Peptides against a protein of PDB entry 3OGK. Designs and how they scored, part 41

Target 1, 307 residues: chain A of PDB entry 3OGK
Amino acid sequence: ATPDRLSRRFPNLRSLKLKGKPRAAMFNLIPENWGGYVTPWVTEISNNLRQLKSVHFRRMIVSDLDLDRLAKARADDLETLKLDKCSGFTTDGLLSIVTHCRKIKTLLMEESSFSEKDGKWLHELAQHNTSLEVLNFYMTEFAKISPKDLETIARNCRSLVSVKVGDFEILELVGFFKAAANLEEFCGGSLNEDIGMPEKYMNLVFPRKLCRLGLSYMGPNEMPILFPFAAQIRKLDLLYALLETEDHCTLIQKCPNLEVLETRNVIGDRGLEVLAQYCKQLKRLRIERGADEQGMEDEEGLVSQRG

## One batch from the design tools (peptide; made by RFdiffusion4, then SolubleMPNN)

Design b1_p11_8_s1 (from b1_p11_8 with F2Y F8Y)
Fold by OpenDDE base, seed 5:
Structure b1_p11_8_s1 (fold): chain B 307 residues (1-307), chain A 11 residues (1-11)
Amino acid sequence: as target 1 above (307 residues)
Amino acid sequence: SYSREVVYEWE
């Protein structure tokens, strides 16, 4: 489909999702005629899609100019922006979005690649937004944003229910968790092993409604922090956890209400057996072969055809 | 991602 054809067919379109080429193709300069650039779509949105409130770009090339145009065109009417596995923009583009779209409810940059200039975009969001419900920059590399701004967002956005972040030290998010009283989902962060302080994370206080969780680099020493509320966990993202097969078994047994599990091949047939035994409400299971499992053909952490 | 992935979804 072309942008002009879309607007002609659906002038009152409220939600648009565009999918570009596979991400591998984006590492090479893909021609615009491949549908990889959002520019023609942003132009059409600006001119003809006046009721559009939700935009989802997946595997698209997005420039700062595109984001600026989109931001100014939709302004407070934009409720959802998802830059899903996109590339080509900088944090200046994000700044434009949050500056002009002050009533945005969902902002996603998951797995997007960008040039980071500063942390102003998150600061601006913190200073002016009170509508945010979903913030997701999972599997991104932001080094210049402040956890204090995230805390401010949580304090000001009382409808904030889902937050996925990059490699924030979890202890720097204590204030955020305290402020995010209605948070149901959290993914990301960084748990860092400290041999000298093995219990440094044991006093973490999570939001009371938290039921969807994925803590990056969580090992068996940190895993017990979940035990007090494991029974209320509905979704676990263990893709970036540092758990072995038996650790999986231990955790799964404590999550009888688990509905979604995402993990690596390390769960093994043993983990799958435990999962089947204890998690009767399971609806979705994702098993990924991680790089660390490439040599585990003869180890317990292998999912066979039995599972 | 081009890593091996198996996804199961059911009602």
Scores: peptide ipSAE 0.113, ipTM 0.779, DockQ to the pose 0.348
Fold by OpenDDE base, seed 1:
Structure b1_p11_8_s1 (fold): chain B 307 residues (1-307), chain A 11 residues (1-11)
Amino acid sequence: as target 1 above (307 residues)
Amino acid sequence: SYSREVVYEWE
């Protein structure tokens, strides 16, 4: 599909998703001659897709100019922007988006690569947005944003239900969790083991509605913080957890309502057996081959065809 | 009942 063809066929398009790699979807694939840049699409959006409220770029090259043009063209009509595995922009582009799109509900930049200039974009979002429902910069590297701005967002956005972040120290997010009263999903953060303070995370208080969770670097010593609400958990992202096979078994047994599990090979056949036994509502299972698990492991630490 | 969709991925 081409931008002009899309706008002619669907002038009242509400949602657009573009993929930079071949996919089965007809209108989601960017032609090779466009070079993977969103620029021609943003031009078309600005000129002809005046009903567009949702934009999803996946594996595309996105410049700050592209984001600025998109922001100004759609302004408060833009409800969703997903920069999914994109590259080519800086935090200036993000600043433009949050400055001009004051009613954005979903902002995603998961696994995108960018140049970080400052944390102004998150501050601007915190100062002016009250509509945000989903904020996702999971698996990104932000060093200049403030957890206090995240707390402000939680306080001001009553409909905030899903937040995925980078490597914030979890203790810095205590205020955020307290403010995010309606939060259902949280992924990311950083649990940093301290041998001298093994219980430094034991007083963490999570939002009461939290049921989808993925804490980065969570080990067996931190895992017990989930036990009080484990029965509420419906989705677990353990891809970046530091749990062994037995730890998986322990946690899974406490999550009878689990619907989605994402983990690594370390779960093993044993973990899968426990999963089948205790999680009768499981709908989706993703098992990734972890880079740290390519070496020689015991039989229980590997998923075989039996699982 | 068990998972209706199982995904295996490698880097």
Scores: peptide ipSAE 0.076, ipTM 0.726, DockQ to the pose 0.096
Fold by OpenDDE base, seed 2:
Structure b1_p11_8_s1 (fold): chain B 307 residues (1-307), chain A 11 residues (1-11)
Amino acid sequence: as target 1 above (307 residues)
Amino acid sequence: SYSREVVYEWE
């Protein structure tokens, strides 16, 4: 499809999702002649799609100029921006978005590649936004953003229900969790094992409504922090957890209301059996083939055709 | 009632 054709056919379009490259080339650079640039689309949005409030770019090249143009064109009418596995922009582009789109409700940069210049974009978001419902920069690397800004966002955005972040130390997010009273979903963070302080996370308090969770680098020593509310967990993302087969079994048994599980093949046939036994409400199971197969001595850590 | 979905993905 072409931008001009889209606008002519759907001048009152409110939501746009663009995909730039096939899944087979997900991790490859987009060739210049692929048509993966959002520029012509942003131009068309600016000129002819004046009711557009939701934009989702997936696997596309997005420049700071593109983001700036989009931001200025849609301003407070933009409610959703998803930069899903995109590349080509810097945090300056993000700053433009949050500066001009003060009523944005969903901001996603999950798995996007970008150049980080500073943490101003998150600070600006924290200072001016009260509408945010979903913030997602899962599987990204931000080193210059402040957990304090995230806390401020939680305090000011009463409708904030889903937050996915990069490798923030979980203890730095204590204030965030306290402020995010309506948070239902959290993914990311970083749990760091401390041999000298094995229970350093045991006093961590999660939002009361939290039911979708994926803590990065969570091992068996940290896993018990979930037990007090395991019965209310409906979705678990264990893709980046450091749990073995037995750990999976332990956790799964405590989550009878689990509806969605995402994990690696380390769950094994045994874990799948336990899952079937205890999680009767399970609707979706995602199993990724991790590097687990090449190094695991435990045969239980493999999913066979029986599972 | 619901239909369970199993998804296998490759790295």
Scores: peptide ipSAE 0.075, ipTM 0.721, DockQ to the pose 0.086
Fold by OpenDDE base, seed 4:
Structure b1_p11_8_s1 (fold): chain B 307 residues (1-307), chain A 11 residues (1-11)
Amino acid sequence: as target 1 above (307 residues)
Amino acid sequence: SYSREVVYEWE
């Protein structure tokens, strides 16, 4: 489809999702002349889609200028912006979004590639937003943002229910977890081994409603921090955990209400058997093929056709 | 009854 055709047919459009770099089967839906850039779409949004409140760009090229134009055009009417696996922008573009769209409820940049200039965008969001429900910069690299701003966001945004972050040290998020009283989902962070303080994470307190969780670099020594609320876990992301097959079995047995599991091949056929035995409410299982696959197909730590 | 979804992904 083309931007002009869309606006003519649906001038009152409220939600737009665009997918760039599609799979072969979807390629014919996107004119070649657009090249995966959001620019022509942003222009059309600015001029003709005056009721648009939700924008989702997937695998698109997005510039700071595009974000600035979008921000100014929709302002506080923009409730959702998802930059899903996008590229081409810097944190200046994000700053423009949060500066002008102060009523934004969902801000996602998961797996996007960008240039980080500073942490001002998160600070601005912390200072002025009270509407945020979903914040997601999972699998991104930020080095200049402050966990204190995340805490401020949690304190000010009482409807905040899902937060996915990069490699924040988990202990720096203690204040965030305390403030995020309604948080149901958390993914990311960084658990770091400390030989001199092996129990440094044991007193970590999670929000009471937390039921969807993925802690990055969680090993078997840190895994027990989940045990007090394992029965309420409904979604578990173990893609970036450092758990072996036996560790998976241990944790899965403690999560009888698990509905969604995402993990790597290391779960093995044995882990899948345990999963089937203890997780009767399981609805979705994602197994990513990683570097864990080696040796025979039926070896522990390898998912085979048997699993 | 519910049929579980199983997804295998490689990236």
Scores: peptide ipSAE 0.071, ipTM 0.729, DockQ to the pose 0.088

Design b1_p11_8_s2 (from b1_p11_8 with V6I)
Fold by OpenDDE base, seed 2:
Structure b1_p11_8_s2 (fold): chain B 307 residues (1-307), chain A 11 residues (1-11)
Amino acid sequence: as target 1 above (307 residues)
Amino acid sequence: SFSREIVFEWE
C-alpha cells in the first residue's frame, strides 16, 4: 500500500499501524538497516489525514525530522504514538513529540533503538502532560532520564494505568509508585541483589490496583515482595526474572487469579503442572527459550511436549 | 472459562 492510496480511501482515518519489516527480521535473518521509512507516511498524515489520532510504527525507520513533522502536524490531536521496534531517531525526536503533543495519552518506544542525547523529553512530558495513560519504553536503554520526572508524571497524570520502563533501580521508583495511585501495570525496573541487605526491597509498596507486573532481574530473594498482592496478579512477565523452576512453582501457587504468564523454559514441566493446578483462570501462556537454558542439565527446567 | 492460548517462541 502507498500513503496516497490510503489517504484517498480513508480520509477520516483515526488510527494507523504500519509494519516495515517481516517478523523474520526479529531473528536477525534480515539486516537491521533494512526497513521502511516512515517519511512518506508522515508527509501523507500531515497533508491528508487530519483526523488521525493514533499512530503505530512497527519495525520502521523513523528520523527526528519525521517525528518533528508528525508532532507539528497533529499537535494536541495526537493521542497515541507507538514506536515499536523502530530505529533512526534520537531523544530530540521524542522531545518534539512531547513538546507539541501536549495531550498524548499513549507513548511507546518499546524495543526501539535510538541515540540518547539527554533526558529532556521525559522532563518536558512531566512538566506539561496531564493526559498520559500509557508510557512504555520497555527493553530500552535510557541513561539520562530521571526517575523524578517519572514520579512527576505519575502525580500529574491521574489516568496513568500502565508504565513499562527500562533499568531504573526499583528503589528509585518508590516515589513513582506512591504517586501512581491508579497504576494497574508495571514492567521493567531493575532489582539488584545486595548480599549485605537481603531485605533491601521488602518495604517496597506497590500501587493498590497493580495486577499486571514484570520486574526485571527479580530473583527468589525479591519475589516475596509480590506475596502480599499475589492473589491480585492477573498477568506476570517473568521473561527477565531470575527465577528457577522451584521459584516459579512458589510464585504460581500464590497467584490463583493469573490469566497471562510470560516466562522462559526454566518453568519446566513441573512449573506447568503447578500452573495447571493453581491457575484455573489462565488464558495465555508464553514460553520463550532462554539463551542460558540451552546448556542447563537440569531436566526440571525444560519444557517438554508432556508439559 | 476461556480457551487457553499457548505460545512458544524460539530463538
Scores: peptide ipSAE 0.032, ipTM 0.653, DockQ to the pose 0.087
Fold by OpenDDE base, seed 4:
Structure b1_p11_8_s2 (fold): chain B 307 residues (1-307), chain A 11 residues (1-11)
Amino acid sequence: as target 1 above (307 residues)
Amino acid sequence: SFSREIVFEWE
């Protein structure tokens, strides 16, 4: 479909999701000169899609100008923006979005590639937004944003339920976790080994409703921080954890209500047996390849729990 | 109220 055809056919469209970049076989549907750019879509949104509140771009090229145009066109009517594995923009584009769309509820940049100029976008979001429910910049590289702004967001956005971040030192997020009273999902952060303070994370307190979790670089020494609430964990992302097979077994046994597990093939047959034995509520299992001692090519990918 | 959603995939 083309943008103009879309707006004519669906002038009251509220949600738009665009996936992927054009392949040769798809040029019959999308003009070749568009090349996966969101520009023609943003133009159409600005002119004709006045009911649009949700935009999801996946694997597309997005410029700062595109974001600025989108922001100004939809303003406080924009509730959801997902830049999923996108590229071509800078933090200036993000700043425009949060400046003009002050009632945005979902903001996602997961796995997007961008140029970081400053941390102003997160600061602006912290200063003016009270509507945010989902914030996700998982698997991104930010060095100039402040964990204090994240804390401010948690204090001001009472409906905040899911936050996925990059490599913030987890101890810098103590204030965030304290403020995020309704948080159900957290992914990211950074657990860093400290020989001089081996138990520096043991007193970390998580939000009481937390049930979906993925802590980056979590090793067996840090894993016990989950034990107090392991029974309420419904989803675990262990893709970036530093756990061996036996560590997986230990943790899984403590999560009887686990519904979703994402991990690497290091879990092994042993871990899968433990999973089957203790996690009767499991619905989805994802196993990725990694540089692990055990190879499990036959178990790779997303697998729905059977039986 | 009715909400319209379109998913456009070209992969």
Scores: peptide ipSAE 0.022, ipTM 0.583, DockQ to the pose 0.027; fails the geometry check
Fold by OpenDDE base, seed 1:
Structure b1_p11_8_s2 (fold): chain B 307 residues (1-307), chain A 11 residues (1-11)
Amino acid sequence: as target 1 above (307 residues)
Amino acid sequence: SFSREIVFEWE
């Protein structure tokens, strides 16, 4: 297998997806010595794939140099970059991408591991990008980025429809939600329970078109903030919600148009019964094992063969 | 228009 096979066979390739997770080789195009590094692929992209507009790396090693080369090679032609569960880069690499690829529409770093040097990459994105449609750094930890930059992005990118973030305090995103008039999907954030202020989130206003949602650490006290628009919800990510079985039942009953649900075992057989009863448009259900899998929960909090 | 997409998986 030679590195140049890709460009020779598909010189007009527009979208490339590489998966680092070990699986059977599909086309014998990948030499064994390439390992999980994207470097040889970036070299090929830079030299020979001049029409490439979408790049998706999954579970691969990506260096700042790789990102810099990719950014300079594709520049404003790059519309999509997905660093999906990747590692090896820093925020300097991200800065290079947003500096050179000013028309990028999709930028994803979901579940990637990286070294955070500063928040300049998000600031640069906010200052220069007007094309962004999807921004996703879900399940990442950024401590040096500003929610104000996110608000600026929402204001400047009229086509912004999906944003997934890390652990931003939701109250810091009020300006973002106000600016993101066309937002359809939001995941992440952080709902922090305050016993002294149980209603601190009750005045939170969401974008009018929001229909795909996953609020991290949402408990039963915060759940009512969804009720005004629950009927328009099509996708719920409850993997990181703090809802019990009965809370699931309550919420599900209010979401008759739900198409996708992602949750944990805590939904139980009872929750699945309610889901079947009220959500007739359900297309996908994902149930993961979570912390609730461990003991001291009632029988209803477990999914059995009945469900 | 249809855009060409290639997905690679390896051991």
Scores: peptide ipSAE 0.026, ipTM 0.571, DockQ to the pose 0.027
Fold by OpenDDE base, seed 5:
Structure b1_p11_8_s2 (fold): chain B 307 residues (1-307), chain A 11 residues (1-11)
Amino acid sequence: as target 1 above (307 residues)
Amino acid sequence: SFSREIVFEWE
């Protein structure tokens, strides 16, 4: 499909999702004629799709100029922007989005690659947005953003229900969690083992409504922080947890209301048995075989045909 | 290298 054909057929389009080539192809500078660049679509959005409030780019090349044009064209009418596994932009492009789209409700950059210039985009979002419901930069590398800005966002955006972040030290997010009173989903952060202070995370206070969770680098020593509210967990992301098979069994047994589980092959047949026994509301299971587990074919942490 | 992903979804 071409942008012009889309606008002619659907002039009142409110939601657009574009899928580019697989991520692997993006590393090889996808030619423009492959539909990997959003530029022609942004042009069409700016000119002819004046009711568009939701934009989802998946595996596409997005420049700062594209983001700037989109931001200025849609302004406060833009409610959702998802840069899903995209590349080609910098934080200047993000700054333009949050500067001009002050009523944005969903901002996603999950698994996108970008050049980080500064943390101004998150600061600007914190200073002016009160509408945000979903913020997702999961599996990204932002090093210049401030956890204080995230806290400010939580304080000002009372409808904030889902936040996924990169490698923030979890202890730096204490203020954020206190402010995010309506938060239902949190993924990311960084739990860092400290042999000299094994209980450093035990006093973490999570939002009361939290039911979808994925803490990066959570090991068996940190896992108990979930136990007080494990019964209310509906979704669990363990893809980046540091749990062994038996740790999975322990945690799963405490989550009888689990609906979605995402984990690695380390769960094993044993973990799947426990899952089947205790999680009767399960609706989705994702098992990923990571590179670290390729050599574990002979180890206990293997899902066989039995599972 | 691509990791193997298995996804099951049901209602």
Scores: peptide ipSAE 0.042, ipTM 0.724, DockQ to the pose 0.369

Design b1_p11_8_s3 (from b1_p11_8, 3 letters changed)
Fold by OpenDDE base, seed 3:
Structure b1_p11_8_s3 (fold): chain B 307 residues (1-307), chain A 11 residues (1-11)
Amino acid sequence: as target 1 above (307 residues)
Amino acid sequence: SYSKEIVFEWE
């Protein structure tokens, strides 16, 4: 489809999702720019799609100018922006979005590649937004943002239910978790093993409604922090956990209401058997094979056709 | 991630 065709056919469009690139597994030699630029779409949105509230760009090239134009064109009418695996922008573009779209409810940059200039965008969001429901910059590298701004967002946004972040030290998010009383989903963070203080995470208090979770670098020593509320866990992301096969079995047995599991092949046939035995509500299972980008590899865990 | 994955979804 082309932008002009879309606007002619659906002038009152409320939600738009664009996919720029096909699945990477099918194509190894696709140039970075083949996915397409959002520029012509942003132009069309600005001119002809005046009722658009939700925009989802997946695997597209997005510039700061594109974001600025989109922000100014939709302003407080923009409720959802998802930059899903996009590239080409900087944090200046994000700043423009949060500055002009004060009523945004969903902001996603998951797996996007960008140039980080500063943490002003998150600070601006914290200072002015009270509508946010979903914040997701999972699997990104923001080094200049403050966990205090995240805490402020949690305090000010009463409807905040899902937050996915990069490598924040989990202990720096204690204030965030305390403030985020209605949080149902959390992914990311960083658990760092300390031989001198093995129980440094044992006193973590999670929001009472938390039921979708993925803690990065969680090992078997940290896993028990989930046990008090494991029965209410419905979604679990273990892609970046440091759990072996038996650790998977231990955790899965404590999650009888699990509906969605994402993990690596380290779960093995043994883990899949345990999953089938204890998780009767399961409806989605994702298993990644091979070493991930973080260099995690386990030769012991294998998923066969039997499993 | 671009890693090979197996995804099962059912009702």
Scores: peptide ipSAE 0.119, ipTM 0.790, DockQ to the pose 0.339
Fold by OpenDDE base, seed 4:
Structure b1_p11_8_s3 (fold): chain B 307 residues (1-307), chain A 11 residues (1-11)
Amino acid sequence: as target 1 above (307 residues)
Amino acid sequence: SYSKEIVFEWE
């Protein structure tokens, strides 16, 4: 479809999702610059799609100018912006979005690649937004944003229910977790080993409604922090956890209400057997092949057709 | 399989 045809056919469109690259891009089978630019769509949104409140760009090229134009065109009417696996922008573009769209409820930039200039966008969001429900910059690389701004967002946004972040040290998010009283989903963070303080995470307190979780770099020593509320867990993202097969078995047995599991091949056929035995509510299972798959398929820690 | 991921979904 073309932007002009879309607006003519659906002048009162409220939600738009665009996909710019084929799925093959996930496997680096095509050049990074292949795909669609959002520019013509943003122009059309600005001119003719004045009821639009939700925008989802997936695998598209998005410039700061595009974001600025979108922000100014939709302003507080924009409720959802998802930059899903997009590229071409900097944090200046994000700043424009949060500056002009102060009623935004969902902001996603998961797996997007961008140039980080500063942390102002998150600070601006923290200073002015009270509407945010979903914040997701999972699997992104931010080095200049502050966990204190995330805490402020949690304090000010009472409807905040899902937050996915990059590599924040989990201990720096203690204040965030305390403030995020209605948080149901958290993914990301960073658990870091400390030989001199092996129990440094044991007193970590999570929001009481937390039921969808993925802690990055969680190893078997940190895994017990989940045990007090494991029966409450409905979704686990273990893609970036540092758990072996036996660790998976241990954790899965404690999550009888698990509905969604995402993990790596290390779960193995044994882990899948345990999963089937203990997780009767399971509805979705994702197994990603990692670097740990080596040798025979029937070895422990490998998923085969037997599992 | 050459696939990066395997996904199973059911009601």
Scores: peptide ipSAE 0.096, ipTM 0.774, DockQ to the pose 0.346
Fold by OpenDDE base, seed 2:
Structure b1_p11_8_s3 (fold): chain B 307 residues (1-307), chain A 11 residues (1-11)
Amino acid sequence: as target 1 above (307 residues)
Amino acid sequence: SYSKEIVFEWE
């Protein structure tokens, strides 16, 4: 398909999703000779798709210039931007988006590869946006953004329901969780084990409506922080948790209303049996081949035909 | 993630 053909056929298009070629690994840059540039599409959007409010690029090459053109062309009409496993841009491009699209509701950069220049884009978003519902930069590497800006976003965006972040220290997000009164979904963060302070996370308070959760690097020592509201949990992302087979069994037993589970092979046949026994509302199960389990000979840490 | 995955979905 070509951009010009799209606009001629669908001049009143409101939502556009473009898919590039499959990528083999996270954070791998798309080769320049591989194609998949969004530039011709952004040009067409700017000129001929005046009602477009939702854009989803998946595995595309996106430059800062592309983002700047898109931002200025759609401005406050842009409600959704998803840079899904994209590459080629920097945080300057993100800054342009949040500067010009003040009413954006969904901003996603999950698994995108980019160059980080500063944290200004998140600060700008915090200072001016009150419309945000979904913020997702899960599985990305930001080092220059501030958790205080995230807290400000939570305070100002009353409709904020889903936030997925990178490796923020969870204790730095205490203010965020307190402010995010309507938050239903949270993924990411960073739990750091401290032998000298084993209960440093035990006083962490989560938003009362939280039911979809994935805490990165959560181990068995931190897992009990979920127990007070485990019956409320509907979705769990354990892909980046540090739980072994027995830990999975322990947690699953605490979550009888679980509907979606995403985890690694470490759950094993044993964990699957426990899952079947305790989670009668389960509708979706994703099991990913973990790198840490691929070399293990222990059958308890693997899913077989039996499971 | 781009690792091999198995997904089961049902109503």
Scores: peptide ipSAE 0.080, ipTM 0.775, DockQ to the pose 0.330
Fold by OpenDDE base, seed 1:
Structure b1_p11_8_s3 (fold): chain B 307 residues (1-307), chain A 11 residues (1-11)
Amino acid sequence: as target 1 above (307 residues)
Amino acid sequence: SYSKEIVFEWE
């Protein structure tokens, strides 16, 4: 569909999702001659979609100017912005969004590629937002943002339930976890093995309601930090964990309420058997072939048609 | 024996 056709057909549209690649949903399609840029859509949003509160761009080219225009056009009416695998913007664009959209509830930049100029956008968000429910910059590279701003966000946004971050050292997030009393989901961070301090993470305290989790680089030595609340875990993202087959089996056995598991081939048929035995509420299983496992496959660490 | 949605993704 084209922007003008969309606005004419649905002038009271509240939620818009655009995909840069063709999909079955007609209204998510971008004409080939538009090159995947969101610019014409942002123009249409600004002019004719005045009830729009949710915007989701997937695999689109988004400029800072686009974000600035969107921010000013929707202002505090914008509740959701998802830049899903997008590119073309900088942190200046994000700053504009959080400056003008002070009631935003969901802000996502997962797997987006951008130029990082500074950490002002997160600081601005921390200073002025009290509405945030979901913050997601999972699988992104931010080096100039502060974990203290994340802590401030947790303190001020009492409805914050899901946070996915990049490679923050997990110990720098202690204050964040303490402040995020209602947090249900956390993904990302960085667990950095220290041979001299093998138990440096053992005293890490997680939010009491945490039930969806994906700690990056979690190995078997760090895995026990989950055991006290493993029974309440409903979703595990182990794609970036450093767990072997036996580690998977150990963890899975402790998560009887697991509903969603995302992991790699390393789980193996053995892990799948254990999963079937202990996780009766499982609804979704995602298995990826990890790049690090292609040449290191053994019989147990391979998922076959048996599972 | 799975009645679950299973997704296998390869690159």
Scores: peptide ipSAE 0.094, ipTM 0.703, DockQ to the pose 0.096

